# Peptides against a protein of PDB entry 3HUF: the designs that were tried, part 8

Target 1, 320 residues: chain A of PDB entry 3HUF
Amino acid sequence: MWIIEAEGDILKGKSRILFPGTYIVGRNVSDDSSHIQVISKSISKRHARFTILTPSEKDYFTGGPCEFEVKDLDTKFGTKVNEKVVGQNGDSYKEKDLKIQLGKCPFTINAYWRSMCIQFDNPEMLSQWASNLNLLGIPTGLRDSDATTHFVMNRQAGSSITVGTMYAFLKKTVIIDDSYLQYLSTVKESVIEDASLMPDALECFKNIIKNNDQFPSSPEDCINSLEGFSCAMLNTSSESHHLLELLGLRISTFMSLGDIDKELISKTDFVVLNNAVYDSEKISFPEGIFCLTIEQLWKIIIERNSRELISKEIERLKYA

## One batch from the design tools (peptide; made by RFdiffusion4, then SolubleMPNN)

Design b2_p19_6_s1
Fold by OpenDDE base, seed 5:
Structure b2_p19_6_s1 (fold): chain B 320 residues (1-320), chain A 19 residues (1-19)
Amino acid sequence: as target 1 above (320 residues)
Amino acid sequence: KEEELEKEAEEEFEKELKE
């Protein structure tokens, strides 16, 4: 989201969140959802127009800012952004930091981008929330991205956490739920003249972890917890592969259970399968190897003695 | 210094509005 602050009390000493939309900026406007009052004698009654675009698809992957357009409203002294005069038709900016000078005002409006990108675990929740979040200037998507700051966990009562949730947790992404999204939706209705009033996602995250026994105490408890073990996995999602890497596993990939030969078995401690293959092919599992799902593996990993538990299961099946 | 700059900018703006 864009946040503006200013020097010399020209914004009354307050910071403000700018959501996607159009704002008239000037001395003789009243602060509301479409107007920004700036208090200086060197500023025109109606001085500039700020237009913030909704996030692009690219912004979700890059963590780039919503496009910020500035137009001077035919003022006597003009408008500058980053020491450059705004063109007659307006200019668009993708920089994360903008210094906006209105007329001859010695104090600048400082606009800065606060990165927030929300990944969803399922398409249904994305479909429900994406429009509202985009109107807040928050990029949204389903796929893993290095720019993601938050991850929406699906609250299905009594269901195990998904691979996406497991991976988000290990990546130290802030996990949130629908309650936080609902709270975010209320932020736009309040002309927040104070950017500090943004809902704290970390409190939501802490509550999720505290109330769900499927989470370890910290990501650090699981990261590299299986260092020294080797697994083979069916070519599944990229998130599954990355999850296993974060556990410190050496990973071999295969396309079918038929590719699991004696050589692979000799180098592999266990085989990780998706639920569909595990359920359908349970009768055809190779002899002498431990096969499990990611969800079953996760249940072991969240235990304090995960290495011992896995070692016992491996030994049990090698000598059975 | 900031107050002086604000005053100078204000005085200049008021001057240029009268021209």
Scores: peptide ipSAE 0.092, ipTM 0.729, DockQ to the pose 0.130
Fold by OpenDDE base, seed 3:
Structure b2_p19_6_s1 (fold): chain B 320 residues (1-320), chain A 19 residues (1-19)
Amino acid sequence: as target 1 above (320 residues)
Amino acid sequence: KEEELEKEAEEEFEKELKE
């Protein structure tokens, strides 16, 4: 989201969140959802127009800002952004930091981008929330992104957490739920005069982790917890691979269970499978190798003695 | 000087709101 602040009390000492939309900026406007009052003698009654676009799909992957358009409203002294005069037709900016000078005002309006990108685990949830979140200037998507700051956990009562949720947790992404999304949606209806009023997701995340026994106390408890072990996995998802890497595993990939030869078995401690393959092929597993699902692996790694537990299972099946 | 300019701008704004 875009946040503006200014020096010299020209914004009354307050920071504001600018959601996608159009704002008239000037001395003789009233602060509301479409106007920003700036108090200075050198500023025109109506000085500039700010237009913030909704996020693009690219912004979800890059964590880039919503496009910020500035137009001078034919003022005597013009408008500058980052020491450059705004063109007659207006200019668009994709920089994360903008210094906006209105006329000869000695104080600048500083606009900065606070990155927030929300990944969804479930396409139905994305479909439900994407429009509202985009209107807040929040990029949304389903795929893993290095720019992802938040991850929406699907609350199905009694279900195991998904691989996406596991990976999001280990990546130190803030896990949120539908209650937080609902709270964010209500913020759009209010005139936000203070950027500090934006709900903090960290409290929501802490509550989710505290109330769900499927999570360890911290990502650090699991990161590299299986260092020194080797696994093989079916090349099915990038998230699964990245999850296993974060556990410190050496990973070999195969295309089918039939590709698991004696050489691979000799170098592999266990095989990680998805639920569908595990359930369908459990009768035909290669002899002398420990096969488990990611969910079964997760149940082991959240235990304090995870290394000992895995070692015992490996030994049990090698000598069976 | 900047504080004086701000105070004067505020006074001018309050005057314009009363006109």
Scores: peptide ipSAE 0.035, ipTM 0.681, DockQ to the pose 0.170; fails the geometry check
Fold by OpenDDE base, seed 2:
Structure b2_p19_6_s1 (fold): chain B 320 residues (1-320), chain A 19 residues (1-19)
Amino acid sequence: as target 1 above (320 residues)
Amino acid sequence: KEEELEKEAEEEFEKELKE
């Protein structure tokens, strides 16, 4: 989201969030959802127009800012952004930091980008919330992104957490739920005057973890917890692969259960399967190797004695 | 320096209001 503040109290000492939309900036406007009053004698009654665009798809992957357009309203002294005069037709900016000078005002408006990028675990929730969140200047998507700051967990009562949720947790993304999204949508007007009034996602996250026994106390409890073990998995999901890497596993990939030969077994402690393959192929599992799902593996790794539990299962099948 | 710049800006603005 874009946040503005200013030197010399020309914004009355306020820090303001600018959502996507159009703002008239000047001395003789009243602060509201579409106007920004700037208190200086060197500023025109109506001095500039700010237009913030909704996030692009690219912004979701890069964590880049919503495009910020500045137009001078035909003022005598013009408008500058980062010491450059704004062109007659207006200019667009993609920099994360903007110093905006209105006319000959000795004080600048400082605009800075605070990154918030929300990944969704399922398409249905994305479809429900994406439009509203984009209108807040928040990029949204389904795919994993290095720019992701928040992850929306799908609350299905009584269901195990998804691989996406597991991975989001281990990579230290703030996990949120629909209750947080609802709250975030309601605060749009209240945060205009004070950017600090943005709801705390960390409180939501703490509550999710505290109330769900499927989470360990911290990601650090699981990261590299299986260092020294080797697994084989079907090459189907990048997220699953990254999850297993974060556990410290050495990973071999295969295309089918038939590719699991004696050589692969000799270098592998266990095989990780998706639920569909695990359920359909239980009868045809290779002898002498421990096969489990990611969800079954997760249940083991959240235990304090995860290494001992895995070792016991490996030994049990080696001597059976 | 900031006060001087503010005064100059005020004087210019007062001129602009009279034009």
Scores: peptide ipSAE 0.106, ipTM 0.743, DockQ to the pose 0.186
Fold by OpenDDE base, seed 1:
Structure b2_p19_6_s1 (fold): chain B 320 residues (1-320), chain A 19 residues (1-19)
Amino acid sequence: as target 1 above (320 residues)
Amino acid sequence: KEEELEKEAEEEFEKELKE
């Protein structure tokens, strides 16, 4: 989201969130959803127009800002952004930090991009929330992205957490739920005058972890917990691979169970399979190797003695 | 309301000159 603050008292010491939309900026406007009052004698009554675009698909992957357009409203002294005069037709900016000078005002408006990108685990939830979140200037998507800051967990009562949720937790993404999204949807009006009123996702995250026994206490409890072990996995999702990497595993990939030869078995401590393959092919598992699902692995790694537990299972099957 | 806004702008301008 874009946040503006100003030097001196020209914004009355307040910070504002600029959601996608158009704002008239000037001395003789009233602060509301489409106007920003700036108090300085050197500023025109109606000085500039700010236009914030909705997030692009690219912004979800890059964590880049919503495009920020500035137009001078034919003022005597013009408008500058990053010490450059705004062109007559307006200019568009993709920089994360903008110093906006209105006329001869000695103080600048500082606009900065606060990164917030929300990944969804479920396409149905994305479909429900994407429009509202985009109107808040929040990029949304389904695929893993290095730019994601938040992850929406699908609450199914009594189900195990998904691989996406596991990976989001380990990569230190803030896990949120539908209750937080509901809260976010209501803040648009309240944060106009004070950007600090934006709800803290960390409280929601803490509550999720505290109330769900499928989460370890911290990502640090699991990161590199299986260092020194090796696994083979079916060429599955990138998330599954990245999850296993974060556990500190050496990973080999195979295309089918038939590709698991004696050489691979000799170099591998265990095989990780998806649920469909595990359930359908369990009778055809290679002899002398421990096979498990990611969900079964997760149940082991959340335990304090995860290394001992996995070692015992490996030994049990080598001698069976 | 416009007169109040002009007054506020003048007061802030005077502050800007003293800083």
Scores: peptide ipSAE 0.033, ipTM 0.590, DockQ to the pose 0.178

Design b2_p19_6_s2
Fold by OpenDDE base, seed 2:
Structure b2_p19_6_s2 (fold): chain B 320 residues (1-320), chain A 19 residues (1-19)
Amino acid sequence: as target 1 above (320 residues)
Amino acid sequence: EEEKLEKEAEEEYKKMLEE
């Protein structure tokens, strides 16, 4: 989201969030959802127009800012952004930091980008919330992104957490739920005057973890917890692969259960399967190797004695 | 009124350059 602040109390000491939309900026306007009053004699009654665009698809992957357009309203002394005069037709900016000078005002408006990028675990929730969140200047998507700051967990009562949720947890993304999204949608007007009134996602995250026994106390409890073990997995999901890497596993890939030969077994402690393959192929599992799902593996790794539990299962099948 | 505001703006700008 874009946040503005200014020197010399020309914004009355306020820090303001600018959501996607159009703002008239000047000395003789009243602060509201479409106007920004600036208190200086050097500023025109109506001096500039700011237009913030909704996030692009690219912004979701890069964590880049919503495009910020500045137009001078034909003022005598013009408008500058980062010491450059704004062109007659207006200019657009993608920099994360903007110093906006209105006319000969000795004080600048400082605009800075605070990154918030929300990944969804399921398409249905994305479809429900994406439009509203984009209108807040928040990029949204389904795919994993290095720019992701928040992850929306799907609350299905009584279901195990998804691989996406597991991975989001281990990569230290803030996990949120629909209750937080609802709260975000209501604060749009309240945060106009004070950007600090943005709801704390960490409180939501702490509550999710505290109330769900499927999470360990911290990601650090699981990261590299299986260092020294080797697994084989079907090459189907990048997220599953990255999850297993974060556990410290050496990973071999295969295309089918038939590719699990004596050589692969000799270098592999266990095989990780998706639920569909695990349920359909239980009868055809290779002898002498431990096969489990990611969800079964997760149940083991959240235990304090995860290494001992895995070792016991490996030994049990090696001597059976 | 506009001339007065321009003069006040010029004075504010001058003061900034002297600080």
Scores: peptide ipSAE 0.023, ipTM 0.588, DockQ to the pose 0.131
Fold by OpenDDE base, seed 4:
Parts: structure tokens; sequence; C-alpha cells
Structure b2_p19_6_s2 (fold): chain B 320 residues (1-320), chain A 19 residues (1-19)
């Protein structure tokens, strides 16, 4: 989201969120959802128009800001952004930091992008929330990206956490739920969108982890916990591969169970499968190899003695 | 002129909400 602050108390010492929308900026406007009052004698009654666009699909992958348009309202001394005079037709900016100078005001409005990029675990929740979150200037999507800051956990009652949730946890993404999204939606209803009103996502995350026994106490408890072990996995999802890599596993990929030859078995401690393949192919598993699902592996990895548990299962099946 | 700019800003904002 865009946040504005200013020097010299010209914004009354407030940090304000700017959601996607149009704002008239000037000395003689009242603060509301479409107006930003700036207190300076050097600023015109109506000085500039700020227009913030909704996030693009590209912004989700890059963590880039919503496009910020600035237009001068034919003022005597104009408007500058990053020391450059705004053109007559307005200019658009994709920089994460904007220093906006209104006329000859000695104090600048500082706009900065606070990166918030929300990944959803399922398309149904994305469909439900994407429009509202985009109207808050929050990029949303389904695919993992390096720009992802938050992850919405799918709460299905009685189900294990998804691979996406496991991976989000291990990569130290802030896991959130619908309660946090609901709280975010209320922020836009405020007349003055004070940045201090933003809910703490870390509090939500801590509560999720504390109240769910499917999470370890810390990602660090699981990261590299299986260092020195080797696995083979079916080439299905990139998230599964990255998850296993974060566990410190050496990973071999195969396209079918038939590709698991004696050589691969000799170098592999266990085989990781998705649920669909595990359930359909359990009768045809190669003899002498430990096969498990990612969810089964996760149940082991969250235990304090995960290495011992895995070793016992490997030994049991290698010599059976 | 001020009323025109307010109307334009409201129309632009409304358009962004409909997209």
Amino acid sequence: as target 1 above (320 residues)
Amino acid sequence: EEEKLEKEAEEEYKKMLEE
C-alpha cells in the first residue's frame, strides 16, 4: 500500500494510507476519502491530483507499487516529484519512494510503498477476496513469488495443512486467515485512512501457529532438519520441490514410478509422492523403498525427533 | 472550475471502483 508522510507538520503529523483512487491535494480541502489537506501557505487551495491505480498482475510477481499518477492543477509554481517537474498532462510513477514537492513549499510529501503481496492457497478464496484487496492496493494471486509477504491459509475443518501452507511457513511468509482479511476491509471505511490503524499481521500469524498443532514452534526447527538424507519425488509441483529443498534433502526427480530403478533406490532414502499418486499406486510401489506423502512427511518433520523417526522407517523398509 | 475538478475526481474514482 502507499503511505504518505510529510515534513514540517504539513500533514498534521499523520501518516496516511492512500488506497487506489483519486485525491485532490491542497490547502483548502477537507481530509476525506478523495481529499488530502496540506497545511502550508505556499500551497494552492487545490494544488495537485493524485491517482493511484489498482495493482497489476505484474505487481504481484515483482512486489512493485500500484502506479502513482500526479497531475498539477495549473498552479503558479507547479509540482515536482523526485526533483522533476510534473508534466502538463501529469506523470505516472512506479518508484517505491516519491518525494512530492507542492509549489515552493519547503517541506516535501514523502510517499513510500509498503510491500504487501498476498498469496492465496485456493482459487475460491482468491475469487472471494481479490477485488476487495485490489481496491486496498494489495496485489493478490495463487502462485508463489519472491514478492509474497502474506499467505492466506485455507481452513478446511479436520484436514491437514496444504503443501502451500507448509512451504509458506518454512519460507517465513506471514500466514494469515480470513479474520485478518475482514479486519483489513474495515480500514477503508475510515474517513482518514491513518496508517496506524493497519492491523498487525504478525499477531494473527502467532495466533494461528499457537492454536494449531500442525505447525512446529518455528520454521528454524524444520529448515535443514533432514540434511544428509536423499529423496526422490515425482515431478509434480515446484512448491513441493522447494519445500523438500528447505528441509535440506537431496532431491532426485522422476516422471513415473517405473523410472525408479535399482540405481535410484540405492541412492535414495525415501520416495515422496502426492496424495493422488500414493493412493492410486500404493499396490505397485517398488519393494525395499520407503514411500510417503508430503503430508505424512510433514507429520514426521514437526516432531522434535524427526531424524530418528525417518531413520527408523528407512531401516524398517530397506531390510524387509 | 473547482466544482468541475471535484466532479472529475469523483467520476475517476467511481470508474476505478467499477473496474
Scores: peptide ipSAE 0.006, ipTM 0.397, DockQ to the pose 0.031
Fold by OpenDDE base, seed 5:
Structure b2_p19_6_s2 (fold): chain B 320 residues (1-320), chain A 19 residues (1-19)
Amino acid sequence: as target 1 above (320 residues)
Amino acid sequence: EEEKLEKEAEEEYKKMLEE
């Protein structure tokens, strides 16, 4: 989201979040969802127009800012952004930091981008929330991205957490739920005068972890917890592979259970399968190897003695 | 309404100069 602050109290000492939309900026406007009052004798009654675009698809993957357009409203002394005069038709900016000078005002409006990108675990929740979040200037998507700051966990009562949720947790993404999204939908009015009133996602995250026994105490409890073990996995999602890497596993990939030969068995401690293959092929599992799902592996990993538990299961099947 | 906003802006600007 874009946040504006200003020098010399020309914004009354307050910071403001700018959501996607159009703002008239000037001395003789009232602060509301489409106006920004700036207190200076050197600023025109109506001085500039700010237009913030909704996030692009690219912004979800890059963590880039919503496009920021500035137009001077035919003022006597013009408008500058980053010491450059705004063109007659307006200019668009993708920089994360903008220093905006209105006319001859000695104080500048400083706009900065606060990165927030929300990944969803399922398409249904994305479909429900994406439009509202995009109107807040928040990029949204389903796929893993290095730019993601938050991950929406699906609240299915009594269901196990998904691989996406497991991976989001291990990569230290802030996990949130629908309650936080609902709270975000209400902030548009409250943050006009005080950007600090933006809801803290960390409180939501702490509550999720505290109230769900499927989470370990911290990501650090699981990261590299299986260092020294080797697994083979069916070519599944990239998230599954990255999850196993974060556990410190050496990973071999295969395309079918038929590819699991004596050589692969000799160097592999266990085989990781998706639920569909595990359920359908349970009778055809190779002899002498431990096969499990990601969800079954996760149940072991969240235990304090995960290495011992896995070692016991491996030994049990090698000598059975 | 414009005159009121202009006066309010001038009063706020004066306060800023006195601080």
Scores: peptide ipSAE 0.023, ipTM 0.508, DockQ to the pose 0.080
Fold by OpenDDE base, seed 3:
Structure b2_p19_6_s2 (fold): chain B 320 residues (1-320), chain A 19 residues (1-19)
Amino acid sequence: as target 1 above (320 residues)
Amino acid sequence: EEEKLEKEAEEEYKKMLEE
């Protein structure tokens, strides 16, 4: 989201969130959802127009800002952004930091981008929330992204957490739920005068982790916890691969269970499978190798003695 | 001089809010 602040009390000492939309900026406007009052004799009654676009799909992957358009409203002394005069037709900016000078005002409006990108595990939840979140200037998507700051956990009562949730946790992404999204959707008007009123997801995340025994106390408890072990996995998802890498595993990939030869078995401690393959092929597993699902692996890695537990299972099946 | 004019403008604005 875009946040503005200014020097010299020209914004009354307050920070403000700018959601996607159009704002008239000037000395003789009243602060509301489409106007920004600036207090300076050097600023025109109606000085500039700011237009913030909704996030693009690219912004979800890059963590880039919503496009910020500035137009001077034919003022005597013009408008500058980052020491450059705004063109007659207006200019668009994708920089994360903008210093906006209105006329000869010695104080600048400083706009900065606070990155927030929300990944959804469930396409139905994305479909439900994407429009509202985009209107807040928040990029949304389903795919893993290095720009992802938040991850929406699907609350199905009694279900195991998904691979996406596991990976989001280990990546130190803030896990949120529908209750946080609901709260976030209600604050749009309240943050006009005070950007600090934007809800912090950290409290929601802490509550999710505290109340769910499927999570360890911290990502650090699991990161590299299986260093020195080797696994093989079916090449099914990038998230599964990245999850296993964060556990410190050496990973070999195969295309089918039939590709698991004696050489691979000799170098592999265990095989990680998805639930569908595990359930369908459990009768035909290669002899002398420990096969488990990611969910079964997760149940082991959240235990304090995870290395010992895995070692015992490997030994049990090598000598069976 | 511009900084002085801005301070004067801020003081005038504060007075207008107190009226």
Scores: peptide ipSAE 0.024, ipTM 0.532, DockQ to the pose 0.184

